# Peptides against a protein of PDB entry 6B9H: the designs that were tried, part 136

Target 1, 151 residues: chain A of PDB entry 6B9H
Amino acid sequence: AELCESLLTWIQTFNVDAPCQTVEDLTNGVVMAQVLQKIDPAYFDENWLNRIKTEVGDNWRLKISNLKKILKGILDYNHEILGQQINDFTLPDVNLIGEHSDAAELGRMLQLILGCAVNCEQKQEYIQAIMMMEESVQHVVMTAIQELMSK

## One batch from the design tools (peptide; made by RFdiffusion4, then SolubleMPNN)

Design b2_p29_4_s2 (from b2_p29_4, 14 letters changed)
Fold by OpenDDE base, seed 4:
Structure b2_p29_4_s2 (fold): chain B 151 residues (1-151), chain A 29 residues (1-29)
Amino acid sequence: as target 1 above (151 residues)
Amino acid sequence: SEEERRRRERLEELRKEFEELLEEIEKER
């Protein structure tokens, strides 16, 4: 999916420790969890991160478990920290991500993380970083941000 | 080249849109 591919490129700019070269690399949630910790390490602290299983392999049940924790973390972060700046948005189906590596649903998940980045304390830095990306990626990311802000 | 110039102009326009988005985000807070 176009959204997923562009947001994967965006995710790669975080330079997290976990492999993040393919869609499959993101399905266990480890990369996403590490990205969220970079976005707000005070909220997504080590205690939170330690709840995410890092050695999942192809176990889709463990993937889904991680993804559910991450999605809950994002939603809680939106309510508790962001002041519900992300509203009335279609939630990703983490079952499809974990079991089937569904790129469309993964794209929606990454879009929520994008929403966290552009509404967090360091939102200006993340917007500036996006402005430095390749034009075609910028277009997709900008559209994704506009979609988030329109709701 | 002219093609490269036009590409740079398009990129600059996109960046201006991001700047406007940033301003809108700040306005909401």
Scores: peptide ipSAE 0.040, ipTM 0.601, DockQ to the pose 0.663
Fold by OpenDDE base, seed 3:
Structure b2_p29_4_s2 (fold): chain B 151 residues (1-151), chain A 29 residues (1-29)
Amino acid sequence: as target 1 above (151 residues)
Amino acid sequence: SEEERRRRERLEELRKEFEELLEEIEKER
């Protein structure tokens, strides 16, 4: 829960259009997709973003569908663009996120997005932004990055 | 105060760790 809460705070710094105030707001994947587009708009372009359904309500099946597309996008981005810098130590269970709003699994999903940010073209800017956040958030985010980069 | 000093030290250590991590990320590529 601590991981998810801190990474939610980090996600909010992107100022995306979709609501992102609660864990529940992230379960449909729309916020995550918009964040990824900000991280690398050339790769996560408008055509990619349009594959994510924006009006899913409480339909957990549609949430899972979105989350699977997002996870695939992250993994493909890691392989094709980042040079496999993110280690696949633990992948999130998108079924638990979509159906049960599982905060632990959502935290793992957001951790992968964090991995994209700290390895992308603008990685130095994202690191600097994290260094200006609340100390408690910085600690959790730093630990999350270390886990992704450890071999 | 002593508490403020300790807080600043923790922040400086964290900053150093971020810098080292960033360098490591660049070396891995």
Scores: peptide ipSAE 0.037, ipTM 0.600, DockQ to the pose 0.647
Fold by OpenDDE base, seed 1:
Parts: C-alpha cells; sequence; structure tokens
Structure b2_p29_4_s2 (fold): chain B 151 residues (1-151), chain A 29 residues (1-29)
C-alpha cells in the first residue's frame, strides 16, 4: 500500500536501533516502540518500553501481543497528553499485522504514530523534517495527517 | 527547465499547505 510505503520511509528517518528496512521488520512492533520513545521519552519511558518483547522471532502471537500494547499506548497518549487530536474511528487490526504482515493495516498503525509526532511537544520539528522529504512522500503524509484531524 | 520550475512550484505549494495544517493543529491544542 502507498500509505505503508511512504510511512515506512518516514519511520526510517528516526534511525532507531532495530532493523526497519521492510514491512516485515515492523510487524513485531519493536521499531514502533522505539520510535514512540523518541517522540516522547517522558511518556514512553524505559518502563513502558520494557513491556515490549524484543526477541519475538517469527512468533505471530507474540507480535500481536506487542502490537496490542503499542496500540493501547498510542490511544492512552492521545487521550492523556495530546488532548484527543487523533481520530480513532478506524483502528488498525493488529491481528492482521502480526499474523499476515498486512500492509494496509500496518499503514494505519504507522499513521497513528504520525499523529503522535505532529501533535507532540516537538511537533514543529517533525513537520519541518517532513517538509524536507521527497515530494511523493510529503503528499501521502499530508493526506494521512488531514485524515487524522478530520472529525 | 520549465519542468523543473513547475516541480519546484508544486513542492512550495505543498509546503505552504503543511504550514497551514500545523497552524490548525496548534490552534486546537
Amino acid sequence: as target 1 above (151 residues)
Amino acid sequence: SEEERRRRERLEELRKEFEELLEEIEKER
């Protein structure tokens, strides 16, 4: 999916420790958790990050467990810190991500992380970084943000 | 070239849209 491809490129700009070159690399949630910690290390602190299992391998049940924790973290962050700026009408299906590496659902998950970045304390810096990305990626990211802000 | 000029103009327009979007986000916080 175009959404997933563009947001994967965006995720790669965070330069996290975990491999993040392919869709499959994101399915265990470890990259997502590390990105969220970079976005807001006070909220997504070491105690939160330690709840995410890093040695998952190909166990899709463990992937789903991690993804559920991450989704909960994003929703709680949106409610407690962001003032509910992200529209959660359509949530990603983490079962499809963990078991089948579904790119469309993964794109929705990454879109929620994008929502955290553009609404966090450092939102100005993240939006400026997006402005410096390739034009086709910018277009997809802008559309994704607009969708999140629509009520 | 003319094509390069048009590409730069489209990119600048997109960046302006991002700036406007950022302002909307900030107003709702």
Scores: peptide ipSAE 0.042, ipTM 0.604, DockQ to the pose 0.679
Fold by OpenDDE base, seed 2:
Structure b2_p29_4_s2 (fold): chain B 151 residues (1-151), chain A 29 residues (1-29)
Amino acid sequence: as target 1 above (151 residues)
Amino acid sequence: SEEERRRRERLEELRKEFEELLEEIEKER
């Protein structure tokens, strides 16, 4: 999916420790958790990050467990910190992500993380960083942001 | 070239859109 591919490219700009070259690399949630910690380390602190299992392999049940924790973290962050700036969104199906590496659902998950980035304390810096990306990626990311803002 | 000119114009338009998005996000916070 175009959304997932572009947001994967965006995720790669965070230069996290975990591998993040493919869609499959994101399905265990480790990259997403590390990205969220970079977005807001005070909220997504070390205690929160330690709840995400890093040695998952191909165990889709463990992937889903991690993804559920991450999704909950995003939802709680939106409610507690962002003041529900992300509204009326469709929840990604983490089961499809964990078990089938569903790119469409993963794209929705990454879009929520994008929503966190553009509403966090460092939102200006993240927007500016997006403006430095390749044009085709910028277009998809911009459209994704517009979708979040219109809800 | 004409292609490069059009590319620069597209990039400038996109930049403007992002700046407007940033302003809108900031106004809603």
Scores: peptide ipSAE 0.040, ipTM 0.603, DockQ to the pose 0.676

Design b2_p29_4_s3 (from b2_p29_4, 14 letters changed)
Fold by OpenDDE base, seed 1:
Structure b2_p29_4_s3 (fold): chain B 151 residues (1-151), chain A 29 residues (1-29)
Amino acid sequence: as target 1 above (151 residues)
Amino acid sequence: MEEELEREERRQKLREEFQKLLEEIEKER
């Protein structure tokens, strides 16, 4: 999916420790958790990160478990810190991500992480980084932000 | 050179539109 491809490129700019070159690399949630910790390390602290199991391998049940925790973290962050700036229009199906590596649903989840980045305390830094991305990627990211903030 | 100039103009326009969007987001908080 175009959304997932562009947001994967965006995720790669965080330079996390976990492999993040392919869609499959994101399905265990480890990259997403590390990105969220970079976005707000006070909220997504080490205690929160330790709830995400590493070395999941191909176990789709463990992937789904991680993804559910991450999604909950994002939603709680939106409510408690961001003041509900991200609208709950369509939540990603983490079962499809974990079991089938569904790129469309993964794109929706990465979109929520994007919403966290552009609304966090360091949002200006992330905004500037997005503004320097390749034109086609930038367009997709802008559209994704508009969808999240639409009332 | 002309194609490169056009590409840069499109890119600048996109950045300006993005900046306006983000300013609106900030005002709503």
Scores: peptide ipSAE 0.096, ipTM 0.645, DockQ to the pose 0.745
Fold by OpenDDE base, seed 4:
Structure b2_p29_4_s3 (fold): chain B 151 residues (1-151), chain A 29 residues (1-29)
Amino acid sequence: as target 1 above (151 residues)
Amino acid sequence: MEEELEREERRQKLREEFQKLLEEIEKER
């Protein structure tokens, strides 16, 4: 929960169009998809983004479908673009996120997005942005990055 | 004043850690 809350705060710095005020707002994957597009718009282009269903509402099946596509996108991005800099990570259970809004699993998924940001072409920009965040949030985010780098 | 100074020192240490991490990421890429 602590990881998820801090990473939600980090996600909010992207100022995406979709609502991103609560954990529940992230469970349909729309915010995450828009954040990934900001991280690397050449890879996560409009064609990729259009595969993510909007206006999902409370349909957990559609949420899970979106989340699976997003997770696959992250994994493919790590393999094809990042050169597998994210290694030996624990895969989030997207079923628990979509059906039960599981904050722990959501935190793991947001951590993978964090991994994309700190390894992408604009990694310096995102690291500097994190350095400007509130101290307690910085600590959690830094720990999350260190965990990714240690694997 | 003392609490603020301690808070700033902690933030400075964290900034240094982030800078080192950034350098490590650049070296690994």
Scores: peptide ipSAE 0.087, ipTM 0.647, DockQ to the pose 0.668
Fold by OpenDDE base, seed 3:
Structure b2_p29_4_s3 (fold): chain B 151 residues (1-151), chain A 29 residues (1-29)
Amino acid sequence: as target 1 above (151 residues)
Amino acid sequence: MEEELEREERRQKLREEFQKLLEEIEKER
């Protein structure tokens, strides 16, 4: 999926410790959790991060468990910190991500993380970084932002 | 309330800025 591939490129700019080269690398949620911690380390602190299992392997049930925790974290962050700046959206199906590595659903999950980045305290830094991305990727990322910010 | 109005204005400005940028990207293609 075009959205997933572009957002994977965006995620790679965070330089997290976990491998993040392929769609499959993102399906266990570890990369996403580390990215969220970089976005807001006060909210997504070490205690929160420790709830995410890091050694999951190919166990899709453990992947889904991690992804559910991450999704909840994003939703809570949007409500408690962002003041519901992310508008109406379709929730990603974490079962399809964990069990089948569904790129379309993963793209929707990464889009929510993008929504966190462009609405957090350091939003200007992330917006500027996006504005410096390669144009084909930038187009997809900004379209994804517009979708989240629309009513 | 006033706070919601301010949030809407910020979102609208962002949409307009990104829309212009998207149009520029499309034009250059």
Scores: peptide ipSAE 0.089, ipTM 0.654, DockQ to the pose 0.075
Fold by OpenDDE base, seed 2:
Structure b2_p29_4_s3 (fold): chain B 151 residues (1-151), chain A 29 residues (1-29)
Amino acid sequence: as target 1 above (151 residues)
Amino acid sequence: MEEELEREERRQKLREEFQKLLEEIEKER
């Protein structure tokens, strides 16, 4: 999916420790958790990150468990820190992500992380980084932000 | 050269739209 591929490219700009070259690399949630910690290390602190299992392999049940924790973290962050700046959205199906590597659902989840980045304390830095991306990727990312912030 | 100019024009428009989006985000806070 175009959304997923563009947001994967965006995620790669964070240079996290976990592999993040493919859609499959994101399905265990480790990359997403590390990205969220970079976005707001005070909220997504080490204690929170330690709840995400890193040794998952191909175990889709463990993937789903991680993804559920991450999704909950994002939702809580939106309510507690961002003041619900991310508007009504369709929740990503983490079961499809974990079991089938569903790119559409993964794209929706990455879009929520994007929403966190553009509303966090360091939102200006992330916005500037987005403005430096390749044009086609930048367009998709911008459209994704507009969808989240539209009233 | 023409393709490069067209690409730059599209990129400039996209940057302007993104800056407007940034302003909207800031106003909503």
Scores: peptide ipSAE 0.089, ipTM 0.647, DockQ to the pose 0.684

Design b2_p29_4_s4 (from b2_p29_4, 12 letters changed)
Fold by OpenDDE base, seed 4:
Structure b2_p29_4_s4 (fold): chain B 151 residues (1-151), chain A 29 residues (1-29)
Amino acid sequence: as target 1 above (151 residues)
Amino acid sequence: MEEERLEEERRKELIKEFEELMKEIEERR
């Protein structure tokens, strides 16, 4: 999906330790968890990160378990820290991500992470970073942000 | 040269949109 591809490019700018070159690389949630820790290390601290299994392989059950924890973390973060600035919209189906590597659902998951970045304490820094990306990617990311900000 | 100017204009417009969006985010919280 176009959204997933653009947000994958955005995710790569975080330069996390876990491999993040393909959609499949993101399906176990490890990259996403590491990105969230970079966004807010006080909230997504080491104790939180340690709940995410790092050596998952192709075990889709473990992937789904990780993804559920990550989604829960994002939703809690939105409620507790962001003041519910991420508006209600269709939540990603983590089962489809973990079991089938569904790019559309993964895109929605990454969009939630984007929502965390553009509403966190360092929101200006992340927006500036987006402004440095390739124009076609910027367009997709901007649209995704606008969707999140829509009331 | 004309293509370069057009690309620069598009870049400026995109930057303006991001700045406006950033301002809106800051006004929300």
Scores: peptide ipSAE 0.039, ipTM 0.589, DockQ to the pose 0.615
Fold by OpenDDE base, seed 5:
Structure b2_p29_4_s4 (fold): chain B 151 residues (1-151), chain A 29 residues (1-29)
Amino acid sequence: as target 1 above (151 residues)
Amino acid sequence: MEEERLEEERRKELIKEFEELMKEIEERR
């Protein structure tokens, strides 16, 4: 999916420790968790990150467990810190991500992380970073932001 | 409620920033 591919490219700009070259690399949630920590290390602190299992392999049940924790973290962050600015009308199906590497659902989850970035205290930094992206990718990312902002 | 008003204002500010970003991108094309 175009959304997932573009947001994968966006995720890669964070230069996290975990591999993040493919869709499959994101399905265990480790990259996403590390990205969230970079977005707000005070909220997504070491204690939070330690709840995410890093040695998951192909165990889709463990992937789903991680993804559920991450999704909860995003929702809590949106409520507690961001003032409910992210439109979460349609939540990603983490089961499809974990078990089938569903790109569409993964794209939705990455979009929520994008929402965290563009609403956090350092939102201007992330907006400027998006300005530096390749044009076609940039367009998809900005469209995704617009969708989050619109009611 | 005051909280709702503040949240709406914050949302408007973010939208404005996004629109400015989009404008800047369009001007570069």
Scores: peptide ipSAE 0.101, ipTM 0.654, DockQ to the pose 0.030; fails the geometry check
Fold by OpenDDE base, seed 2:
Structure b2_p29_4_s4 (fold): chain B 151 residues (1-151), chain A 29 residues (1-29)
Amino acid sequence: as target 1 above (151 residues)
Amino acid sequence: MEEERLEEERRKELIKEFEELMKEIEERR
């Protein structure tokens, strides 16, 4: 999906330790958890990160477990820290992500992480980083942000 | 040359839109 591919490119700019070259690489949630820690290490601290299992392989049940924790973390962050700046919309289906690597649902998950980045304390750095991306990717990311901001 | 110019103009417009979006994000806080 266009959204997923563009946001995958965006995720790669974080240069996390976990592999993040393919959609499949994101399905276990490890990359997403590491990205969230970079976004706000005070909130997504080491204790939070340690709840995400890193040795999951192809076990879709463990992937889903991780993804549920991540989604909960994002939602809690939006309510507790961001002041509900991320607009309410259909939540990603983490079951489809974990079991089938569903790109559309993964795109929605990554969009929520994008919402965290553009509303966090270091939002200026992340917005500026987006400005340095390839134009077509910028357009998709910008549209995704607009969707999150729409009321 | 014309294609390159048009691409540059399109990029400039995208940047302007993005900057407006950035401004909106800042103002929402």
Scores: peptide ipSAE 0.035, ipTM 0.580, DockQ to the pose 0.623
Fold by OpenDDE base, seed 1:
Structure b2_p29_4_s4 (fold): chain B 151 residues (1-151), chain A 29 residues (1-29)
Amino acid sequence: as target 1 above (151 residues)
Amino acid sequence: MEEERLEEERRKELIKEFEELMKEIEERR
């Protein structure tokens, strides 16, 4: 999926410790959790991060468990910190991500993380970084943000 | 050269639209 591919490229700019080269690398939620901590380390602190299991392997049940915690964290962050700026009408199906590595649903998950980045305290830094990316990525990001704002 | 110019203009238009979108997001806060 174009959304997932472009947002994977965007996620790679965070330079997290966990492998993040393929769609499969993102399905355990570890990369996403580390990215969220970079976006807002005061909210997604070490106590929050410690709830995400890092040694998951191919256990799709553990992947789903991690992804559910991450999704809850994003929704709580949107409600408590961002002032409900993200439209979460269509939530990603974390079961399809964990069990089947569904790229479309993963794209929706990464889109929510994008929503966190462009609304956080350091939003100007992330906006500037996006403006320096390749044109095709910028187009996908712009479209994704439009979807988050539309109701 | 003309194709390169057209690509640059398309990029500038995309950047403008993106900046306007970001401004709209900021105004909602």
Scores: peptide ipSAE 0.032, ipTM 0.581, DockQ to the pose 0.677

Design b2_p29_5_s1 (from b2_p29_5, 13 letters changed)
Fold by OpenDDE base, seed 1:
Structure b2_p29_5_s1 (fold): chain B 151 residues (1-151), chain A 29 residues (1-29)
Amino acid sequence: as target 1 above (151 residues)
Amino acid sequence: SKEMEELLELAKKLNKPEEWLELIRKLFE
């Protein structure tokens, strides 16, 4: 999916420790958790990150467990820190991500992380960085932000 | 805010379309 591909490119700009070159690399949630920690290390602190299992392999049950924790973290962050700026009406199906590596649902998850970045304390830097991305990727990311902020 | 104004100035410098300016304003609302 175009959304997932563009957001994967965006995720790669964070230079996290975990491998993040393919859709499959993101399905265990480890990259996403590390990205969230970079976005807001005070909220997504080391204690929070330590709850995410790193040695998951191909165990889709463990992937789903991680993804559920991450989704909960994002939703809690939206309520507690962001003041519910983002629209979470259509939540990603983490079962499809973990068990089937569903790119469309993964795109939805990454879109929620995008929402965290463009609403966090350092949102100016993230918005500026997006403005400097390759135009085709930038357009997809822009549209994704617009969808999140729509009422 | 100062941050919003800086982003708006940058967007204009980069010749971004109006939708970028509107989005920036919305994100700092």
Scores: peptide ipSAE 0.752, ipTM 0.967, DockQ to the pose 0.928
Fold by OpenDDE base, seed 4:
Structure b2_p29_5_s1 (fold): chain B 151 residues (1-151), chain A 29 residues (1-29)
Amino acid sequence: as target 1 above (151 residues)
Amino acid sequence: SKEMEELLELAKKLNKPEEWLELIRKLFE
């Protein structure tokens, strides 16, 4: 999916420790968790990050478990910190991500993380970085932000 | 805000379309 591909490129700009070169690399949630910690380390602190299991390999059940925790974290962050409600937004199906590496659903997940970045305390830096991205990728990311803000 | 103004200035410098300016303003409402 175009959204997933562009957001993968965006995710790569965070330079996290976990491998993040492919869609498959994101399916265990470790990269996403590390990105969220960079976005707001006070909220997504070490205690939170430690709940995300590493070294899950190809175990889709463990992937799904991680992804559920991450999705909950994102939703809680939006509610508790950002003052936003995502009640009417289409949520990603983490089962499809973990079990099938579904790119469309992964794109939805990454879009939620994008929402966190462009609304967090350091949103200026993230918005600026997006504005400087390669044009075709930037366009997709910008559209994704617009979609979030329209809800 | 200062942050918004800096982003708007940058967007203009980069010749971004109006929709970027609108988005920036919306993100800082």
Scores: peptide ipSAE 0.750, ipTM 0.967, DockQ to the pose 0.892
Fold by OpenDDE base, seed 3:
Structure b2_p29_5_s1 (fold): chain B 151 residues (1-151), chain A 29 residues (1-29)
Amino acid sequence: as target 1 above (151 residues)
Amino acid sequence: SKEMEELLELAKKLNKPEEWLELIRKLFE
């Protein structure tokens, strides 16, 4: 999906330790967890990261378990830190991500992480970085932000 | 805010369309 591919490119700008070159690389949640720690290391601290299994392989049950923890973390962060509610927004289906590497649902998950970045304490830096991205990718990312802000 | 103004100035410098300026204002609302 166009959304997923553009957001994958955005995720790659974080330069995390875990491999993040393909859609499948993101399905175990490890990259997403490391990105969230970069966004807010005080909230997504080492204790939080330790709850995410790193040696998952192709075990879709473990992938789904990680993804559920990450989704919960994002929702809690929005409520507790950002003072926002996601009530009329369609949440990603983490089962489809973990079991089938569903790009559309993965795009929805990455969009939530994008929401954290553009609303966090360092949002100026993230917004500036997005404005400097390649035009076609930048357009998709901007549209994704607009969709979040319209809900 | 100062942060918002800096982003607006950068967006104008980069010749971004009006929708970018509106988005920046929305993010700092």
Scores: peptide ipSAE 0.749, ipTM 0.966, DockQ to the pose 0.903
Fold by OpenDDE base, seed 2:
Structure b2_p29_5_s1 (fold): chain B 151 residues (1-151), chain A 29 residues (1-29)
Amino acid sequence: as target 1 above (151 residues)
Amino acid sequence: SKEMEELLELAKKLNKPEEWLELIRKLFE
């Protein structure tokens, strides 16, 4: 999906330790967890990160377990730190991500992370970085932010 | 905010469309 590919490019700018070259690389949630830690290390601290299993392989059940934890973390972050409601937002289906590497649902997941970045304490830095991205990627990311803010 | 104004100024320098300016304002409201 166009959204997923553009947000994958965005995710790569975080320069995390875990491999993040392909959609498949993101399906175990390790990259996403490391990105969230960079976004807000006080909230997504090492204790939180340690709950994410790193040696997952192709085990879709372990992937889903990680993804559920990450999704919960994102939702809790939005509620507790960002003061935002998510009841009117379509949540990603982490089962489809973990079991089938569904790019559309992965895109939704990355979009939520994008929402964290552009609303966190360091949002100025993230917004500025997005404005400096390649034009076509920037457009998709912009649209994704707009969609989040409209819900 | 100061951060918002800096981003708005940067967006204008980068010739961003009005929708970027509106988005920045929304993100800081």
Scores: peptide ipSAE 0.750, ipTM 0.967, DockQ to the pose 0.894

